# Peptides against a protein of PDB entry 4GMN, part 51

Target 1, 375 residues: chain A of PDB entry 4GMN
Amino acid sequence: RYANITLLALVTLASIGTDFQETLVKGNQGSRESPISAADEEWNGFDDADGDAMDVDQKSSSGEDQEEDYEEIDVKEDDEDDDDDSITSEMQADMERVVGADGTDDGDLEDLPTLRELIQTAVPQLIRLSNLPIDSDESLTIQSHALSALNNISWTISCLEFANGENANIHNAWYPTAKKIWRKTILPILEADSADLKLATQVTSLAWAVARVLHGETPTDGNPHRKFISLYHSSKQQAGGNSNSIEEPEDPFQGLGVKCIGVVGSLAHDPAPIEVNREVGVFLVTLLRQSNNVPPAEIVEALNQLFDIYGDEELACDKEVFWKDGFLKHLEEFLPKMRTLTKGIDKRTQPELRTRADEALLNLGRFVQYKKKHA

## One batch from the design tools (peptide; aimed at target 1 N28 L112 W155)

Design b2_p20_6 (made by RFdiffusion4)
Pose (drawn by RFdiffusion4):
Structure b2_p20_6 (pose): chain A 285 residues (1-30, 108-237, 251-375), chain P 20 residues (1-20)
Amino acid sequence: RYANITLLALVTLASIGTDFQETLVKGNQGDLEDLPTLRELIQTAVPQLIRLSNLPIDSDESLTIQSHALSALNNISWTISCLEFANGENANIHNAWYPTAKKIWRKTILPILEADSADLKLATQVTSLAWAVARVLHGETPTDGNPHRKFISLYHSSKQDPFQGLGVKCIGVVGSLAHDPAPIEVNREVGVFLVTLLRQSNNVPPAEIVEALNQLFDIYGDEELACDKEVFWKDGFLKHLEEFLPKMRTLTKGIDKRTQPELRTRADEALLNLGRFVQYKKKHA
Amino acid sequence: AKIALNEAALEEAEHLFAAA
């Protein structure tokens, strides 16, 4: 039963996690009662995956169970985070998911992040999931072991298809949990790291630049948020952004539109947004 | 009712799932 009974179940649940994404797209061309697949994924499939993700690991075989369990959590969490939850959008699905997303973080992402050592493959798996979960949680994400510090250290140390870089994952997840209403100091650290990335953009891969700019625009674009005054202005983030604008233009033109297109067009949007961003705040004390 | 989708997240997920 082993090869069939356990591994097959996980790989299939993960595929179900992947393919539900197509239901969302096709559904649009035309209490989760209307979405039983999603309902079952959250209420039934996910609790067992959190369990499996937790347990040793005493043996290599259970090392594979954990990995596959993390793959399924990852695919589901990613697909769900592909939904618009800003404003009142998709509120039914948000309430069904949010507490579970908190559990995945506390019971899965956090204990694994507690024992630093040793894997890169596994370190990559947890950051991908944590990024997916934090894209829904948005600073409501738990601040316990000061996880942003760990993901920050993971970025620099793992320094030794552009958008699949682990570094991009570190930027996204730390950036997502630093949105309001996060602890103002947690926001200060994450914001400082994201801006430092620009000041020292001399050697940062272009994709990681685009993600850092998107994360910043996503965080400090509302003057009513305490962190816009408490961090963005208090630490003068505006100067580095104004200084980075010329540096950003050359690196964008340094990207071969023909090899490869996506990063180029994506970076064009970031500089465009970067310019518009430097204006809006320039207009606000 | 139709579901609002985040296009940028969809693109990222597609890349992730293609890589996997």

Design b2_p20_6_s1 (made by RFdiffusion4, then SolubleMPNN; from b2_p20_6, 10 letters changed)
Fold by OpenDDE base, seed 2:
Structure b2_p20_6_s1 (fold): chain B 375 residues (1-375), chain A 20 residues (1-20)
Amino acid sequence: as target 1 above (375 residues)
Amino acid sequence: MKIKIDERALEEFRRLAAAQ
């Protein structure tokens, strides 16, 4: 009885996440008369606007730079990872402390009561339900529904613009909760090394939604990028053996492989550790080199992730990874293969895959040209 | 409040929601 009520509540929360997204879209679109076709966001490379460098005569005033000795405050992160598998009073107090951080003005989400309740009230309970001991088919069902609800909420929030300080109030409210989903839901499930591809697909979808907001600020504990790369490879080995039983998702972009690429790509963004970025970048470039055995949707996602990671030349990963590891050569060598791949996609049977492949091919050409100009 | 939406993210979410 209680489980059926819990399951109904979880299904309802998952639906509310979707309905909330639709409401956000309708609310935003109600101010824009025409559906701008999503097709016209061409990656405009940085057009160097030749802004006339006005020769401002730097009159060398020799100001004595006082070296202010910044005392390096050794923030001992006391990682007291007390791995007590009990739903401890401390987990409950930490759930209450995420609610009870007295310093975030509750006013910032006053205009967004549904989103506030999703973040502050629903998500903490969903995290708890996703961490229940799996001792029965009922507990596994509860976990699956909790993950689905977390996925829908996290994806909904990841659809908000956060660049340039947009929606900063929502970002600030979500950010600690997103980290908590990562640490308390995603990591434990990844560490359990379950052979359940359904669970792996659910957690990877959730991880992608969370990592789309956290990017390189996603917790690096336990090298989660390597776990997702391993999961990618494991998923390919299993698909090759049991040709009859894994219903490949009807949508090529819903495959576990695409989701793994999306996660690791998101994890590799600045300010990710350079070695995390390198391992992900090498993985993505290796997919392009091995493209004859890689689904087209995974190639499209891998390209998009490479553009998003290495599009900015001011980032440390441009010099330390992109140029140092010779990624431009691999991208340039991939151009003719991408043209062949894209042309091989039937526009009638797979119109969306073809459109996204045509866009990724266009962007690959532009990206290679851009990087050659800035070499 | 006017919420800005990432249309690319929205498309990915719509696909996920349609697959559930």
Scores: peptide ipSAE 0.214, ipTM 0.862, DockQ to the pose 0.846
OpenDDE base, seeds 1, 3, 4, 5: peptide ipSAE 0.199, 0.196, 0.199, 0.095; ipTM 0.852, 0.847, 0.856, 0.807; seeds 4, 5 fail the geometry check

Design b2_p20_6_s2 (made by RFdiffusion4, then SolubleMPNN; from b2_p20_6, 13 letters changed)
Fold by OpenDDE base, seed 4:
Structure b2_p20_6_s2 (fold): chain B 375 residues (1-375), chain A 20 residues (1-20)
Amino acid sequence: as target 1 above (375 residues)
Amino acid sequence: SKIKIDEKALELFRRETEAQ
């Protein structure tokens, strides 16, 4: 009974995440005409329809209450509250700088009560549910649904523009929660080194959604970029060995390899540690060098990540990694291969992959020209 | 406030959420 209620609640939370996206999309489309204040959609609560209580007269069989002396197992909650909630004074100062002098940029989602409850009430419960000990198929199912709900929420939030202080209130409300998802959900699952490719795919999708907001501010504890690089390689070894191909997702961009690239690429953005950036950059450039054995979708993602990581010449990673490690040469050498790869994709059978590859090829040409001009 | 959406991110989202 509890399992079914928990499952229904998790499915409902996952649905709320998608419905919230639809509402955001409709709101963004509608905002071309009239500012519909999100305040006027009163969530008309469940009308308590008078469900006629069927009088089931189940007879009182007087079974003798054996007083089973339930020994209260005094579970000492060792609250090792290592609440290293030490917002570093620099993060506080950067928050205070992004918080313009009008105190409206506190993560007070007053105007977004549903999003507030999703972030502040639902996500912390989903984090707890994702961390349950796996002792049964039920606990595994709960974890999977909790990860799905966290994924949908995190991806929804990652669709918001946060550049140039846009949606700063949402960013500020999400940021600590995103770090909690990373530290409490993603890292423990990655450290458990489970051979479950389904779980690995779920956690990697979630990690990508979270890392698309946190970027280089994603916690570097335990070198998660190396774990995702290892997972990338492990996923390739498993796909090559067993002819029980887990059905390659019909969408080439939903593959675990693409997700791993998306995560590590996102983790490598400024202000990531230069060594993290280097290891990821070398990984991505190595995929381009090995492109004959790499799915086209992974090449597209690896290129996009390289453009986003190294697009700004003012960043430390441009000088210390891109130029120092000779990435331009590798990109130039890859350009003719990318043309061949892109032309090899059938526009009729894989129109999306072809479009994304044509875009990535165009951007590669532009990026190489840009870097040559700024050399 | 006007919630601004990244349309490119929205395309990734649809894929990542419809697959689950």
Scores: peptide ipSAE 0.207, ipTM 0.862, DockQ to the pose 0.801
OpenDDE base, seeds 1, 2, 3, 5: peptide ipSAE 0.193, 0.188, 0.179, 0.181; ipTM 0.858, 0.853, 0.848, 0.850; seeds 2, 3 fail the geometry check

Design b2_p20_6_s3 (made by RFdiffusion4, then SolubleMPNN; from b2_p20_6, 12 letters changed)
Fold by OpenDDE base, seed 3:
Structure b2_p20_6_s3 (fold): chain B 375 residues (1-375), chain A 20 residues (1-20)
Amino acid sequence: as target 1 above (375 residues)
Amino acid sequence: MKIKIDEEALEEFRREAEAQ
């Protein structure tokens, strides 16, 4: 009885976290694309005013206008307002405030009572439940559901803009809690060295969501980047040995490999220790060198992480890692491979993967050209 | 398991950078 109520509460908290993410995505769709689309921002470079536009002569092949008379199938949108009563009016009001508030109120989360209760009351309990001694299938189930709820809440919060002091009240409330999730939930599970790929995937997803907010301020205790790099390599060895491929997630970007790259990339941002940045940077560039055996989604994520880490020339990692370890040469040598990889993705079967690969290829060309000007 | 950070890859990158 108590277990079923706890599981129902955990499922409900996981649903709330998803519904909040969907509401943030829908609210932001009026201004900025999906939370995965933080990678879809075209790297505009820094404003070097000398735009020599290379005229790419797109020879417009005049395809004949076959006027296929598309019969307007008047799909009556029966707006079946399936009032999915899962989101309380208080949750909707909190989400509308988070999306609609020009973040000028350095105030307490007093205006965000649902988010406050999630951060202050629910998350500390979820951390406790994720750390229960695993002595039964019931304890494993509780841990998995607690990790799912923590993941959804952490992802939702990681989709908020915190640049320029936006949502500073939420950031300030979340930051100590995110560090607590890292130290109390993520690190202990990573240290247990479990062979459970499901648990590893859940923890890595949660770690990415947390690291997307903490970046280089993520606790470096016990070198967590090395644990995720080790997990990446271990996951590849297991996938190659068992013909029972764990069904590759239907979304290529939900794979454990992508999640490992996203975590270690996020951990390598300033103010991360330069040694951590170097080890991650070398790992990411090594994936590009080995790209023939790396899934395209992992290459896209590795490129985006490299752009984000090394985009700013004023950072110590630019001089001490990017230039010192010769990363530009490896990126330039990867350009023709990336063009081949991107062209090999079928637009009809994998449209999202193709779009994100086309963007990453464009950004790689711009990034290489930028770094060559600043050499 | 032994984290083979490919110390050889890190050392190869440093050697290639010192040779440029």
Scores: peptide ipSAE 0.033, ipTM 0.464, DockQ to the pose 0.016
OpenDDE base, seeds 1, 2, 4, 5: peptide ipSAE 0.008, 0.007, 0.015, 0.025; ipTM 0.445, 0.439, 0.474, 0.562

Design b2_p20_6_s4 (made by RFdiffusion4, then SolubleMPNN; from b2_p20_6, 11 letters changed)
Fold by OpenDDE base, seed 1:
Structure b2_p20_6_s4 (fold): chain B 375 residues (1-375), chain A 20 residues (1-20)
Amino acid sequence: as target 1 above (375 residues)
Amino acid sequence: MKIKIDEKALEEFRRQAAAQ
């Protein structure tokens, strides 16, 4: 009886996470449809048909040639006195009001009650449910549904822009909770070393969503990047041995390999330790070198992660990893292989994979050209 | 408050959520 109520609550929380995303999408789209279409109702002028032909008389008055005398306007150079615009005490008080709004944006979500309840009330319970002792098929089912709900909430939040201080209130509210999901849910499941590929896929999807917000600030305890790299390799060994099709997800981008790449790529962003960045960067570049045996979707994700990690030349990882470990050469050598790979994808059967591969190929060409210019 | 959304992130989410 309690189990069924818990399961229904978890399914409801998972659906609220998806519905919340759909509402965010609709709210963002509605702001791009400026109603341009209502203003160009050309007011069809009233065809006043009354053709009363009033004979306006042709009075031919001869205009006299008035010689306009060009008065030479002596432009006095008025010495504009540099009035030193003394910052008025009012401007200084307004600047102090703008600067003094160093209101610690303490993650106040008063204007976002649904998101507040998801983060502050629902997520702590989902973390608790994901940490139940696994002693029955019922406890496994509860864990799976708790992970699905955490996944949907975490992915929804990871779709928000947080760059340049955008949505800072949401970021500040989510950040401690995201770290708690990582430490209390993700790490314990990864450390349990379960052969369950379904559970591994669920926790890796959740880890990707969390790491897309935390980036290099993701807790480094227990070297999680190495655990996900190991999981990537283990998943490839299992897929090669059992011709029992674990139903490869119909979407190539839902594969455990793609998710592992997404996690480790996100973990390698600044301010990640340089050795974490190096180990991930070497892993990603090694996938490109071995591309003949790597699914196209994993290559696309590995390229996107490499662009996002090494796109900024001001970061320590540019000098200490990208240039030092010679990544540019590997990316340049991969260009002809990527062209062949992308052309090998049938646009008719895999249109999305082809589109994303065409984009990744274009970006690879641009990225290589960029890095060559900044060498 | 207008919440700014990352469109690339949204595309990834639609994939990740539709598969669960």
Scores: peptide ipSAE 0.178, ipTM 0.844, DockQ to the pose 0.809
OpenDDE base, seeds 2, 3, 4, 5: peptide ipSAE 0.195, 0.171, 0.189, 0.167; ipTM 0.846, 0.840, 0.848, 0.836; seeds 2, 4, 5 fail the geometry check

Design b2_p20_7 (made by RFdiffusion4)
Pose (drawn by RFdiffusion4):
Order: sequence, then structure tokens, then C-alpha cells
Structure b2_p20_7 (pose): chain A 285 residues (1-30, 108-237, 251-375), chain P 20 residues (1-20)
Amino acid sequence: RYANITLLALVTLASIGTDFQETLVKGNQGDLEDLPTLRELIQTAVPQLIRLSNLPIDSDESLTIQSHALSALNNISWTISCLEFANGENANIHNAWYPTAKKIWRKTILPILEADSADLKLATQVTSLAWAVARVLHGETPTDGNPHRKFISLYHSSKQDPFQGLGVKCIGVVGSLAHDPAPIEVNREVGVFLVTLLRQSNNVPPAEIVEALNQLFDIYGDEELACDKEVFWKDGFLKHLEEFLPKMRTLTKGIDKRTQPELRTRADEALLNLGRFVQYKKKHA
Amino acid sequence: SSKIHLNETAMEDAEHNLTS
């Protein structure tokens, strides 16, 4: 039963996590009662995956169970985070997911992040899941072990297809949990790291630049948020952004539209947004 | 019932981060 009974179940649940994404797309060309697959995934499939993700690991075989359990959590969390939840959008699905997303973070991402050592493959798996979960949680994400510091250290240390880089994952997840209404100091640290990435953009991979610019635009684009005055202005983030604008233009043109297109067109949008961003705030004390 | 709103940028990112 081993090869069939356990591993097959996980790989299939993970595939179900992947393919539900197509239901969302195809469904559009035409209390989760209308979405039983999603309902079952959250209420039934996910609690067992959190359990499996927790347990040792005493042996290599259970090292694979944990990995596969993390793969399924990852795929589900990613697909769910592909939904628009801003404003009142998709509120039914948001309430069904949000508490569970908190559990995944507390019971899965956090204990694993507690024991620093040693894997890169595993460190990559947890960050991918944490990024998915934080894209829904948006600073409502728990601030317990000061996880942003760990993901920040994970970025620099793992320094030794452009958008699949682990560094991109570290930028995204730390950037997502620093949105309002996060602890203003947690925001200061994450914001400082994201801006420092630009000041020292001399050696940062272009994809990590695009993610850092998107995360910043995503965080400090609302003057009513305490962090816009308490951090963006108090620490003068505006100067580095104005200084980075020329540096950003050359690196964008440094990208071969023909090899490969996506990064180029994505970076074009970031400089475009970067310019518009430097204006909007320039207009606000 | 109503249609579901999708986040295109998140879908693109998910494609890069999905696992088998």
C-alpha cells in the first residue's frame, strides 16, 4: 500500500490543487456550495495536509511525505491566491479560506522556519507556500517569530526561468506581509530591505528588481496608511526611488525582448509604474 | 450566483511556482 496508499493520494490532491485553477478560468468564459471541489479542498483536504506537514521526519521516507504534503498545500494556496480579494471581491471564498490560511502559517510554515537547518530544497518549498498564504493575509499575516527577518536572511544567504528564483520568493512574501495593517516596525524593516535592494541594485537579478518595485508600489501607495508617513516619508524612501529611476531604465533596456519576452514586458510596466509613482507622492507632503 | 474575479498577475506567478 505504501507507494500507492500514501504518496499517490498526496500527488493527486496536489494535482487537484493545480487543476482547480482551470475551473476558475473556464468558469469565467461562461457556503462554497457552488464550488464543492474548493469546499472539499479547504475543509477536508487541507487539515490532513497540515497534520502530515507537521509530523517527523524521523526517517527519509517521511521526509518525502512532508515534501509531498508541502507540495499540495503549496498548489492549493497558490491557486486560491489567484483570486481577487481586494475590496469586497470574492468575499464568500475569502471567509472560507482566511482562517485556514492562518493555520497553515502558524502550524506549518512557522515551526519549519523555527529550525533554520539545513535544506535548500525544503527552504524553497516553505517560502513558496508562505508567499502564497501571505498574498491573501496582507499584513494580517501573523507576526510571531518575526518571520520577515528569517525570510530576509534566507534571501541574502541563498546568494552563493527568472521568476522562479528563490530570491523572488523571499521578496514577495516579505513584501506581502508588510502591507497595512502590519506592525509599523515590521513594515520599516521590510521596506528598508526592499529599498536597499534598489540602492544596491548593482548585482540584483532583474526579476528580483521587478518584484521589489511591485511590492513597494503595493505597500506605500496610500497616504492614509500610517506607514506612508511613519516610514516612506520619515526615512525618505522618495530619494532612492527618484535616484533609481535612471538606473531602472538602463536595466530594462538591457533585457532581450526576444530572449525572453515576459521579463522584458513586465519590467517595462514596473518603470512605467515607477515613473507614475514618483509623481503621485511628489505631490504629497 | 455570480462570476469569480481573477487576479492575472497572481495567476502568472502561480504558473512559475506550481509544483508536481

Design b2_p20_7_s1 (made by RFdiffusion4, then SolubleMPNN; from b2_p20_7, 15 letters changed)
Fold by OpenDDE base, seed 1:
Structure b2_p20_7_s1 (fold): chain B 375 residues (1-375), chain A 20 residues (1-20)
Amino acid sequence: as target 1 above (375 residues)
Amino acid sequence: SKPIKIDEKALEEGKYFRQK
């Protein structure tokens, strides 16, 4: 009885996370459909009816141009350097008050009660349920549903804009919770050395959603990037041996390989340690070099991650990894292979994969040109 | 409240990763 109620609650929370995302999408679309259509009421020009032109004979009084000789008053600027040092103290106190009233908007979600309850009330319980001892099929089912709910909530939050201080209140509320998901849910499951590819896919999906917000501030405890790289390689070895239909998801972007690339790419963003960035960058570039044996969706994701990691030349990883390890040469050598790969995708059978590959190819050409100009 | 700004690229990438 308690288990069935817990499962129903977890399924309900997973559904709420999905419905919340759909509500956000509808809210954002509704803001773009400002009715432009109401302002094009053609101002039907008032037909100027034949108003009789009354000839008002206004007499032109010839005002005489008096040339008033404006004497140039040579105002000597007496440079009285009155160093009135007094105004600096009050202006400095008001500037300190304005800078100190950068109230860290403590993640006050007063205006966002649903999101507040998801982050503050639901997620801590889901973390608790996801890290229970697995001793039965029931506990495994509870963990799977808790991971699904955490995944849907975390993915929904990861679709919010956080760049340039946007949604800072949501970011500040989510950030400590996201770190808690990482440390209490993701890391323990990754360390349990389970051969369960379903569980590995669930935890990797959740890890990507969390890492898309935390980026290089994701906890580096236990070198999680190496665990996901190892999981990527292990998943390829298993897929090559057993023609058992692990139902490769019909969507090529839902594969465990894509998710592993997305996680490690996100973990390698600034301010990640340069060695973490290097290990991830070398992994991603190695996938491009081995592209003949890599699914097209994983190549698309690896390219997107490389653009996002190394797009900024002011970051330490540009000099210390991108240029130092010669990544530009590998990207340039990959460009003709990417053209062949993209052209090989049938637009009729895989329209989305083709569209995302066409975009990644375009971006690769631009990125290579950009880096060559800034070399 | 200001409308919650969505990253549309993130949304298109993330739509599929929701578990049913």
Scores: peptide ipSAE 0.367, ipTM 0.897, DockQ to the pose 0.767
OpenDDE base, seeds 2, 3, 4, 5: peptide ipSAE 0.358, 0.361, 0.356, 0.331; ipTM 0.896, 0.898, 0.892, 0.882; seeds 3, 4 fail the geometry check

Design b2_p20_7_s2 (made by RFdiffusion4, then SolubleMPNN; from b2_p20_7, 15 letters changed)
Fold by OpenDDE base, seed 4:
Structure b2_p20_7_s2 (fold): chain B 375 residues (1-375), chain A 20 residues (1-20)
Amino acid sequence: as target 1 above (375 residues)
Amino acid sequence: RKPIKLDERALEEGKKFRLK
């Protein structure tokens, strides 16, 4: 009973995080005349594990026709539906305020009560639930749902614009909480070194969402970038050994490899330690060199991370890593390979992957030309 | 001058996909 209520509450919190994202997306689409294609609403339904129907032997006991008058207990379906609509409407109103706020009216978190409660009340509980001792399948399920809810919330918040001091109130409220998620949820799971690829994928997704806000200010304790690089390599070794098609996620950008690249790329941004930046930069450039054996989506993400990390010539990593380690040569040598890779993607079967690859190719050409002028 | 990634939108579109 209590477990089921906790699971329901965690599912509801995960749904809330998704609805917030959908509202942000709709709000941002309303402000920009260009229709962002509707991302397909594949609700990854809870795969109800096929309960082995135990063959209950039909013992044919011919017991007598006692016509017990079943009094029709008129179970009034109490309309529990009304309470869900009220919460969603307040959440929608909060998110519409965040999206509709021209960056001059940084409304206090007082004006965003639902988002405030999500950050200040819900997230600290989810962090606690994600850190429960794993002693049962129930505790694993609770951890998984808590990670899903934290993922959804963290991604939604990472969808807000924080550049130029926009949403500074939300950023300032989220920043300490994001560091707490990192230190209390992400690091302990990464340190447990579990062979559970599902858990690894969940924690990596969450780590990426958190690192997209914290960037190079993400805590470097225990060298988490090396753990995600190791996880990337380990995931490739496991996929190569099991001829069981781990169903490649229908979306090539949802793969654990892409998620690992996204995390380590985000961790390597200024003001990350130069050695962290170097190790990540070398990893990303090495993927480009090995591109014949790397999924196209991972190449797109690796390029995108390289452009974001090394796009600013004023940063210490430009001189100490990009130029010093000769990354420009590797990017230039990769340009013809990227053209071939991008042309090999069928626009009909993989339209998104093709679009993102065409963009990454265009950006690579521009980036190489930029760096050649600033050499 | 930062090399302008053409689509800052690709960061926003790439945000949609990751909540699944």
Scores: peptide ipSAE 0.028, ipTM 0.681, DockQ to the pose 0.117
OpenDDE base, seeds 1, 2, 3, 5: peptide ipSAE 0.024, 0.020, 0.024, 0.020; ipTM 0.667, 0.669, 0.665, 0.668; seed 5 fails the geometry check

Design b2_p20_7_s3 (made by RFdiffusion4, then SolubleMPNN; from b2_p20_7, 14 letters changed)
Fold by OpenDDE base, seed 2:
Structure b2_p20_7_s3 (fold): chain B 375 residues (1-375), chain A 20 residues (1-20)
Amino acid sequence: as target 1 above (375 residues)
Amino acid sequence: SSSIKIDEEALEEFKYFRQK
């Protein structure tokens, strides 16, 4: 009885997350008359706009440099290792702490009560349900539904613009919760080293949604990027051995391999540790070098992730990884292979894969040209 | 009512990652 109510609640929460997305989409589309076809967002390499340097003779007014002493709020993560075996008390205390301590910033979501309830009330319960001991097919079903609900909520939130301080109130409300999903849902499932590829696919999808918001600020404990790289390789080994068609998802972009690439790409963004960035960058470039054995969708994703990670020349990873490890040469050597790969995709049978491959090919050409100009 | 801005690229990607 309780399990059926819990399952119904989880299905309802997963539906609410998706209905919320559809409502956001309709709200945004109601402001935009014409559907901009996603096909026209070319990666505009930084146009050196020859901004005519208008010599604005800014007179030297000696404004006193008030050194605003940014007191480094030493957020002592008091990792109180309270060894209390009751998963229920710590999770409840942590939920009460997340709900109870920052009760002053509740103001920023006053205009968004549904989103507030999703983040503050629903997600903590879903985290709990995803972390239940798996002792039955019923508990496994509950976990799967909790992961699906968390996935749909997290992906919906990851579709919000957060660049340049947009939706900062939502970002600030989501950020601690996203870290909690990572630490209490994603990491424990990854550490359990389950041979369940369905569970691995669910957790990897959730991890991608979370990492699309947290980027390089995603918790680095337990080296999660290596776990996802390992999962990528393990998934390829299993697909080759058992003639049981793990139903390759009908959509090439739904594959566990694509999801692993998306996660590790997102984890490698600034301010990720340079060593994390390097390991991910080497993994992605290695996929391009081995492209004869890599699905086209994974190549497209690996390229997009490489553009996003190394697009900004001001980032430490540009000098310390991209240039130092000679990634430009590998990308340039891959360009003819990408042209062949893209041309090999039938527009009639795989129109989306072909479109995304044509875009990634175009962006690869531009990216290589950009990096050559800035060498 | 703060206009919630959506990343359209992220939205197109999410159409795929939606678990049913």
Scores: peptide ipSAE 0.149, ipTM 0.835, DockQ to the pose 0.764
OpenDDE base, seeds 1, 3, 4, 5: peptide ipSAE 0.149, 0.146, 0.149, 0.137; ipTM 0.832, 0.831, 0.833, 0.824; seed 5 fails the geometry check

